# Designs tried in a protein design run: peptides against a protein of PDB entry 6IDX. Part 166

Target 1, 380 residues: chain A of PDB entry 6IDX
Amino acid sequence: KELAKLSADVTFATEFINMDGIIVLTRLVESGTKLLSHYSEMLAFTLTAFLELMDHGIVSWDMVSITFIKQIAGYVSQPMVDVSILQRSLAILESMVLNSQSLYQKIAEEITVGQLISHLQVSNQEIQTYAIALINALFLKAPEDKRQDMANAFAQKHLRSIILNHVIRGNRPIKTEMAHQLYVLQVLTFNLLEERMMTKMDPNDQAQRDIIFELRRIAFDAESDPSNAPGSGTEKRKAMYTKDYKMLGFTNHINPAMDFTQTPPGMLALDNMLYLAKVHQDTYIRIVLENSSREDKHECPFGRSAIELTKMLCEILQVGELPNEGRNDYHPMFFTHDRAFEELFGICIQLLNKTWKEMRATAEDFNKVMQVVREQITRA

## One batch from the design tools (peptide; made by RFdiffusion4, then SolubleMPNN)

Design b2_p18_8_s2 (from b2_p18_8, 11 letters changed)
Fold by OpenDDE base, seed 3:
Structure b2_p18_8_s2 (fold): chain B 380 residues (1-380), chain A 18 residues (1-18)
Amino acid sequence: as target 1 above (380 residues)
Amino acid sequence: SEKRFKRRKALMEKAARE
């Protein structure tokens, strides 16, 4: 207990470390000797002292043994009654993950996100905070292949649901620390969009072209039997599609695929359009048809608007940027839906279409409309 | 401690850049 207090002092820490004191603490953890009277209390203070000592940055985190890692991971993976040990163990693991890629690899083998999610289902906000912090650390340090696994929709759904129900909708005020961890988790989640945001459409990829064709089909042919393969000449089809792509509001009416070659937002804009068209079909059809029937130059170009809106949302959400230490602003909406970005897009595209109508905008006013929409989104 | 939490935040930002 006294050691744990003194370990916060840099002078004491330096001397204690010079005396190999930290090695003694690690060995106490490694031994797992439950035979001592007040073992749990002693262990809690040992872990406190260890953390305080390591927080001085005098000793590398790589000094810890695999046995130490396994013991700490064991305290997190096993149902423990001692909240104090659990809290400190989560904090140690977080620090280990953040400080060392080698330690990350070892920890990622010893613990699962599922085990960490269980620590969110508690009333202790400090435990919840450290559990999310460790999840965030693991997410941040995960290689690209494992990030996608951590991003697996089911694990994310469960994690999001638990966070929503036990943290955000919890009976306790969210502390600044928790708010920051929620922000970080949100940023890391949005960074999964970066790949699609930076993916250029290949205008020669038939599968990608078929998505654009599907957007046309949903908008204009929703009632027409797909059996009318128009046998008539390639030119009439091309001319027909050019008209349809103009009505869809693409910038390149001849080859809409060219509108998705710019990154950002690349294919992410097409993903958003397709999601809107499939999940919110009535909204999509309404937006497209309301503007496609207009010959008064007040048509809102859906395709162009969707691309620029996707780009704007990426900018607002800082997709691809690292979490900022000073920020704690999280959006609860992103914990309510699996495809929260696409849902946000669906809300914002309706807002854009409404704003366009209210402003009586023309194509020349496009940038003004986008600016107004940006202000509306950022104030919400 | 609040000080420790700030240090971890800074470490996380560093770790995200590496």
Scores: peptide ipSAE 0.055, ipTM 0.765, DockQ to the pose 0.875
Fold by OpenDDE base, seed 4:
Order: C-alpha cells, then sequence, then structure tokens
Structure b2_p18_8_s2 (fold): chain B 380 residues (1-380), chain A 18 residues (1-18)
C-alpha cells in the first residue's frame, strides 16, 4: 500500500526502478501464488504500484513477460475477479496496447472485445470506462485491415447496444472520462470513412458508373428489371439519361462521374446516395421525384446536395482527425445503428430538402441553404 | 487517478499520430 502511494512520486520511482523494483512486482504477478494471506489486496497494491511506476515512462512496457501478460489478461477474461484487480488489469492492458505494438499483438490473442463487453454490463462506471478505453486502444492499434473487421463485428454491434442501454441511457450522469472514451470510439469509427472520403471516382470504372445508373433506375424506373444492361442504349436512351441525370441534380448531368472526382467527399457521397436509394428507397424516390417534377427553378438538386452534404457531415464530424484529449462530445445516434453515418446522411438530406423548400431556394441560394443546414445540424 | 487518466489520453493521442 505504501509502495503504491510512493510510486506516484517520480523521485521514489526512479530509485525503486534502479533497484529492480519493477521486476520484483512483475514476478509477484507472474507467480500467481494464491496461498499468500491477503493475496487479493497484495495483488491490487502490486498492480497499482506497477502502473504508477510505469506511468513515469522510465521503463519500457516491453520489459513484461508473456506470463505477466497472460496473468493480466486472465484477470480481465475470468469471472469473479476482485473489482480492484479488474480495474487495474484493464488499465495495465490499455497501457500495454498503447505503448507497444508487440504487446498489442499478444494481448489481441488473449482477449476479445466480447469479453470486454461483459465489463460494460456492470454498475461500476470506472470499470465501464476502462473497458471502453481498452477497446479504443485495441481499435486504435489494430492494423488497418483489422479495424474495419473490428468495427463490423457482431461484438461491435453488441458493444454499441450495450453502451447505448447501459451507459448513455443509464440513470447515472456520464462522467467526463466516460464521455471522452465515447468520443474516442466515435472518432475511431468515423475515421474508417476516410478512405472512401478520399477515394476519387474513376469515370472509366464501369462498376462505379453502374452505381450512378442504378440511382437513376431506382428513381425513374423503379419497377423495371435491372436486367437492362446500361451499355446497349440507343441515342435516344443516351439523351434520356442526360435528362435523368439533370433531374437527379448532378452538376455534370452529361457525365455525373465527374461530380465524384473531388475529394472530399469522393466516393463516400456515392455510397451515401446508394445507401439511401436501397435502404430508404421510398424516401429517396420521393426526394428525387418531388424535385424532378418542378419547372419553377425551385428544384433542389439532389446529386449536388448529397455531395455537398456528405462533405459537410465529414467536416462536422471531423472525419480523419485524431482524437483530442479535451473533447468529450459524442453523438448518441452513433450507438443506435451500425451504419450511423449513412443514417445521419439520410436524416440530413431530408432536412436539407425541407429547408430548401421553406427558403423557396433556387440554385443561386445553394450556399445559403447549406449554411442554414449546417447551423441546424450543429445545434441539434 | 485523474493524473493517470490524462497520461493515458496523451498516450492514446501519441499512438493515433503514429
Amino acid sequence: as target 1 above (380 residues)
Amino acid sequence: SEKRFKRRKALMEKAARE
């Protein structure tokens, strides 16, 4: 206990480390000898002292043995561990993951996000916070190929549900530390959109062109079988498509692919449009047809609006930015759906369309409408 | 401790920049 307290002092820590004190502490954990009187209390203080000593940054985290890692992971993965040990073990794992890619790899083999979710289903907000912090650390340190998999995993869907129900909708005020971890989780998840946001459409990519054609088909030919290959169009059909792309509100209605060559938002705008068209088809068709039937110059250009809205949402959500220590703002909607960004887009495009009508906007008012919509989104 | 929490935040920000 006194060691744990003294270990917070850098002068003491330096002297203790010079005496190989950390090695002694690690060996106590590695031994796992439950035969000692007051083992749990001793272990809790040992882990406290270890953390405080390591937090000085004097000793590399890579000094820990595989046995030590397994013991600490065991305290997190096993049921009926003392809460004080669990809390410190989560904090140690978080620190190990953050400080060493080698330790991350070892820890990722020993623990699952599913095991960490169990620590969110408790009344102890400190345990919940450290569990999310460890999840965030694992997410941050995961290789890029594994980040998307981690985000799409059932465990993440369940994680969002558990966070929503047990943390956000809980009867307890969310502490600053928890709010920060929720913010970090949001940032890390939205950063997965960065690749698509920065992906330019290739106007020569037939598959990407087929998506634009599918948007047209869903809007204007909703009952027509997709079997009509877009390539076989007569000159009349090509002229018709140009008209359709104009009605869809693309800036380049001759070659809509050109509207997606600017990054941001690149292909992410097309992804959002396709998601809306497929998942919220009635909403999509309504928005497009309502504006396409107007001859009064008050038509809201859907294609242009969708692109600029996607860009705006990326700016508002700070897609691609690093988590900031001072930030604790998160969107509860992020935890309601696995495709939360696309759902947000679907809400905001309806808001934009409504705002456009209310303002009796024309194409000249486009930037003013976007400014009003930005203010509406940021105040909500 | 709050001090520990801040240290870990700083580590996370560092790790995010790597």
Scores: peptide ipSAE 0.062, ipTM 0.777, DockQ to the pose 0.843
Fold by OpenDDE base, seed 2:
Structure b2_p18_8_s2 (fold): chain B 380 residues (1-380), chain A 18 residues (1-18)
Amino acid sequence: as target 1 above (380 residues)
Amino acid sequence: SEKRFKRRKALMEKAARE
């Protein structure tokens, strides 16, 4: 107990570390010797002292043994552990993951997100916060190939549900620390959109062109079987498609693929448009047809609007940016839907279309409409 | 402690920059 208090002092910590005191603490954890009177209390103080000592940055986290890691992971993976030990164990694992890629690899083998989710189902917000912090650390330090898998996994769906039900909708006010961890989780998840945001459309890629064609089909040929679209568009069909792409509000009516060559938002805008068209088909068709039937120059160009809105949303959400220490703002909607970004796009495109009408906008007012929409989104 | 939270926060930012 006194050691744990004194370990917060840098002078004491330096001397204690110089005396190999930290090695003694690690060995106490490694031994797992339950024969000591007050083992749990002693262990809790040992872990506290260890953390305070390591927080001085004098000793590398890589000094810890595999046995130590397994013991700490064991305290997190076991369903019945003393709360004080669990809290400190989560904090140690978080620090290990953040400070060492080699420790990350070892920890990722010993613990699962599912085990960490169990610690979110408790009433202790401090444990919940450390559990999310460890999840965020694992997410941050995961290789890019594994990050997407983590995000798509059932564990993440379950995680979002548990966070929503036990943290966000909990009867307790969310503390600043928890709000920050929720913000971090949101940022890390939205950063997975960066690849698509920075992917340019290839105008020669037939599969990508087929998506644009599908947008046209859904808007104008909803009753036509896609099988009957003969790939060899006669000149008359090309001219017809040019009209349709104009009605869809693309800037390049001849080759809409060119509108997706700008990054950001690149292909992410096309993904959003396709999601809207498939998942919210009635909303999509309504927006397109309402604006395509206008002859009064007050038509809202859907294609251009969707691209610029996607870009704006990426800017608002700071896609590709690292989590900021000072921010605690999170979107509850992120935890309510698997495709929260696309759903946000679907809400915001309707808002844009409404705002366009209310302003009686023309194509010349486009930037003014976008500015008003930005203010509306950022105030919501 | 609040100090410990701030230190870990700084570590997370450092780790995010690596």
Scores: peptide ipSAE 0.030, ipTM 0.729, DockQ to the pose 0.831; fails the geometry check
Fold by OpenDDE base, seed 5:
Structure b2_p18_8_s2 (fold): chain B 380 residues (1-380), chain A 18 residues (1-18)
Amino acid sequence: as target 1 above (380 residues)
Amino acid sequence: SEKRFKRRKALMEKAARE
């Protein structure tokens, strides 16, 4: 207990480390000897002292043995561990993951996200915070190939539901530390959109063209009696599609694929449009048809608007940026939907369409509308 | 606790830059 308190002092820590004191503490953990009277209390203080000593940055985290890692991981994976030990063990694992890629690899083999999720179902916000912090550390240090798998685990309704129900909707105010970890989780998850945001459409890819054609089909053919499929020649059909792509509000109504060659937002904008068209079909059709039926130059160009809105959302959400130490702003919607970005897009595109109408905007006002929409989104 | 929290934030930012 005294050692744990004194270990917070850098002078004491330096002297204690020089006396191989950390090695003694690690060996106490490694021994796993439950034979000592008050083992749990002693272990809790040992782990506290170890953390305080290591937090000085004098000793490399790579000094820890595999046995130490396994013991600490064991305290996190075992259901009957003292809360004080669990909290410190989560904090140690987080620190190990953040400080060493080698330790990350070893820890990722010993613990699962599922085990960490169980620690979110407790009433102790400190444990919850350290559990999310460890998840975030694992996510951050994961290789790119594994990062998507972790995101899919986060996309599992279970983790988000637990965070929503036990953290966000909890009867306790969210502390700054928890808010920061929720922010970090959000940032790390949205950063997975970066690949799609930076993916250019290939105008020659037929599969990608078929998606644009599907957007047209959903907007214009879904309500049309199939009997009026104009059997007219290939040229009339091409001219018809050009008209349809103009009504959809693409900048390039001859080849809408060209609108998706700019990165950002690249293919991510097309993903959002397709999601809206398939999941919120009535909303999509309404937005498109309301604007396609206008001949007053007050039509909102859906295609252009969707692209620029996707780009704007990426900027607002800082897609591709690293988590900032000072930030703690998270969006609750992130935890309510599996496809939170696409759902946010669906809400924001409706807001854009409404704002366009309210402003009586023309194509010349496009940038002004986008500025107003940005302010509305950032204030919400 | 607060001092530790700040240190962990700094470590996370460092780890994100590496």
Scores: peptide ipSAE 0.045, ipTM 0.755, DockQ to the pose 0.872

Design b2_p18_8_s3 (from b2_p18_8, 10 letters changed)
Fold by OpenDDE base, seed 1:
Structure b2_p18_8_s3 (fold): chain B 380 residues (1-380), chain A 18 residues (1-18)
Amino acid sequence: as target 1 above (380 residues)
Amino acid sequence: MEKRQKLRRKRQEEAARA
């Protein structure tokens, strides 16, 4: 107990470390020997002292043995009755992951995000905070090839649902640190959209052109069998498609693929439109057809609007920005659905279409409508 | 506690830049 308190002092820490005191603490953990009287209390103080000593930055985290890592991981992965040991073990793992890529690799083999979910279901917000912080650390240190797996783990309806129900909708006020860790988790999640946001459409890619054609099909040929592959359409069919792409509100009516060559939002805008068209088909068809039948110059250009809205949402959500230590703003909506960005797009495109009508906008008012919509989204 | 939280946040930002 006194050692744990004194370890917060840098002078004491320096002397204790110089006497190999930290090695003694690590060996106590490595032994796993439950035979000592007051073992749990002793272990909790040992882990506290270890954390306080290591937080001075005098000793490299790489000094820890694999046995030490396994013991600490064991306290997190196993049902432990002692909340004090669990809390300190989560904090140690978090610190190990954040400080060393080598330790990350070893910890990622011992612990899964699935095992950390159980620590989110508790009433102790401090345990919940350390669990989310460890998830964030694992996400931050994941190699690029594994970021998608971490994304998928976060996309797991279970983790999102548990965070929503046990953390966000919990009967306790969210502390500033929890809010910050939720913010960090959201930033890391939004950064998965960055690749698509920065991917230019290739106008020569047939598969990508087929997506645009599918948007046209869903809007205008909803009763037509999808088996009608766009064969070598006669000139009349090409001219028909140009009219359809105009009615869809693309800027380039001849080759709508050109509208997706600008990054941001690149292919992410096409992903959003396709999601809307497939998942919210009635809403998509309504928005397109309400504007396609207008000859009064008050048509809302859906294609252009969808692209600029996707870009605006990326700007509002700061997609591709690094997590900031001063921020604690998070959006609970992103925990409500697995495709929350696309769902937000679907809500916002309806808002845009409504606002366009209310303003009696023309194509000249486009930027003004987008500004009003931005204000509406940012106030919500 | 506050010192550790500040250190965490700094390390998270450092890890995000890496």
Scores: peptide ipSAE 0.548, ipTM 0.953, DockQ to the pose 0.942
Fold by OpenDDE base, seed 5:
Structure b2_p18_8_s3 (fold): chain B 380 residues (1-380), chain A 18 residues (1-18)
Amino acid sequence: as target 1 above (380 residues)
Amino acid sequence: MEKRQKLRRKRQEEAARA
């Protein structure tokens, strides 16, 4: 107990470390010997002293043994652990992950996000904060190939639902540190969109062109009686598609793929359009057909609008920005749905279409409409 | 506690830049 208090002092810490004191503390954890009277209390103080000593940055975190890591991971995975030990164990794991890639690899083998979910279901906000902070640490240190797995784990309805219900909708005010950790988690989640945002469409890729064709099919062929087989002439068919792509509001009516070569938003705009068309088909068809039937130059160009809206949403959500130490702003909406970005796009594209109609906009007013929509989104 | 929170945030930002 006194050691844990004294370990906060840098002078004491330096002397204690020079006496191999940290090694003694690590060995106490490694021993796992529950034989001592008051073991739990002693262990809690040992872990406190260890953390305070290591937080001076005098000793590398790489000094810890695999046995130590396994013991600490064991305290986090065990269902019946003292809250004081659990909190310190989460803090140690977080610190190990953040300070060392080699420790990250070892910890990622011992602990799953699924195990950390149980620590979010508690009434202790400090434990919840350390659990989210550890998830964030694992996400930050994950190699690019594993970041998608972490994303999928976050996209797992379970983690988001638990954060939403037990953290965000909890009967207590969210502390600044929890708000910051939720912000960090959100930033890391949005950064998964960066790849798609920066991916240019290849106009020669048939699979990507087939997605654009599917957008056309959903808009125009889903309501059309199957009896109007498009006439057999290849030229009439190409001319028909050019008309359809104009009605869809693409800038390049001949080759809509060219509209997705600009990054940002690249392929992410096409992903949003396809999601809207498949998941909210009635909304998609309505938006397209309402604008395709107009001849008054007040048509809202869906394709162009979807691209520029996707870009705008990326700017508003700061996709590709690094987590900032000073920020604590998070959007609870992003914890409500698995495809929250695409759902936000679906809401915002309807808002854009409505705003376009209300303004009686033409193609010349496009940027003005987008600015009004930006203000509406940022005030909501 | 506050010192640790500051250190965490710094380490998170450093980890995001790596």
Scores: peptide ipSAE 0.547, ipTM 0.953, DockQ to the pose 0.970
Fold by OpenDDE base, seed 2:
Structure b2_p18_8_s3 (fold): chain B 380 residues (1-380), chain A 18 residues (1-18)
Amino acid sequence: as target 1 above (380 residues)
Amino acid sequence: MEKRQKLRRKRQEEAARA
């Protein structure tokens, strides 16, 4: 106990570390010797002292043994552990992951996000905060190939639902640190959109062109089976599709693929449009047909609007930006759905279409409508 | 506690830049 307090002092810490005191603390954890009276209390103070000593940055985190890591991971994976030990164990693992890629690899083998979920279902906000912080650390240190798996684990209904129900909708105020960790988790989740946002459409890729064709089909041929019409349509069919792409509100109604060559938002806009068309088909068809039937020059160009809205949403959500230490703002909506960005797009495109009508806008008013919509979204 | 939170945030930003 006294050691744990003194370990916060840098002078004491330096002297204690120079006497190999930290090695003694690690060996106490490694031994697992439950024979000592008040073992749990002693262990909690040992882990506190260890953390305070290591937080001075004098000793590398890589000094820890695999046995030490396994003991700490064991305290986190066990369903019944002393809360004081659990809290310190989570903090140690978080610090190990953040400070060392080699320790990350070892910890990622010993601990799953699924095991950390149980620590979110508790009434202790500090435990919850350390659990989310460890998830964030694992996400940050994950190699690119595994980041998508972490994202998929977050997209899994279980983690999001538990965060939503036990953290966000908890009967207690969210502390600033928890809000910050939720913000970090959200930023990391939005950054998964960056690849698609920066992916240019290839106008020569038939599979990508078939998505645009599917948008046309859903809007205008909703009752017709997807005819395997090979892309070599007759000149009459090409002329028909040009009209349909104009009605869809593409800027390049001859070759809509060209509208998706701009990055941002690149292919992410097409993903949003396709999601809307497949998941919210009624809303999609209504928006397209309502504007395609107008002869009054007040038609809202859906294709152009969808692209510019996707870009705007990326700007508002700061897609691709790094987490800032000063921020604690998070959007609870993104914990409610697996495809929350696409759902937000679907809400915002309806808002845009409504605002366009209310303003009696023409194509010349496009930028003005977008500015009004931006202001509406940022105030909500 | 506050010192540790500040250190965490710094380490998270460092890890995000890596």
Scores: peptide ipSAE 0.548, ipTM 0.953, DockQ to the pose 0.941
Fold by OpenDDE base, seed 3:
Structure b2_p18_8_s3 (fold): chain B 380 residues (1-380), chain A 18 residues (1-18)
Amino acid sequence: as target 1 above (380 residues)
Amino acid sequence: MEKRQKLRRKRQEEAARA
């Protein structure tokens, strides 16, 4: 107890470290010896002292053994651990992950996001905060190939729903630190969109072209069996598609794939359009057909609008930006749905279409409509 | 607590840049 207090002092810390004091503390944890009277209290103070000493930055986090990591991970994975030990263990894991890629690798083998979810279901906001902070640390330190797995873990209805129900909708005020960690988690989640946002469509990729064709099919041939393979592209068929792509509001009526070669928003716009078309088919068809039947130059170009709206949403949500230490603003709505970005797009594209009608806009008013829509989205 | 929170945030930003 006294050691834990003194460990916050840099002078004491320096002297204690010079005496290999940290090594002694690590060995106490590594031993796992429950034979001591008041073991839990002693362990909690040991972990406190260890954290306070390490937080001086005098000793590298890489000094910790695999046995130490396993013991700390064990305290986090055990359902019947003392709250005081759990809190400190989460803090240690978080610190290890943030300070060392080598430690990240070892911890990522020992701890799953699923185990951390249990620590979000508790009434202790500090534990919840450390659990989210550890998730954020794991996400930040994940290699690019594993970031999608972390994304999928977040998109797992369970993590999202637990954060929503036990953290955001909890019967207690959200502290600034929790708000910041939720913000960080949100930023990291939005950054998963960056890949798609920066992915150019390949106009020669048949699979990507088939998505555009599917958008056309859903809009105009909703009753037609997809099995009618587009036979050899007769000039009449090319002309038909050009008309359909014009009615869909693509800028390039001949080759709509070219509209998705611009990054941002690249393929992310196509993903949003496809999501709308499949998940909100009636809304999609309505928006397209209401504008495709107009001969009055007041047609809202859906394809162009969808692309520019996707870009705008990326700008508003700051997709690709790094988490800022000063920010604590998070959007609870992104915890309400697994595909929250696409759902937001679906709401915003309806808003855009409505605003276009209300303004009696033409193609010349496009940027003005987008500005009004931006203002409407940012006020909500 | 505040020191640790500041340190965390700094480390998170550093980790995001890496």
Scores: peptide ipSAE 0.547, ipTM 0.953, DockQ to the pose 0.948

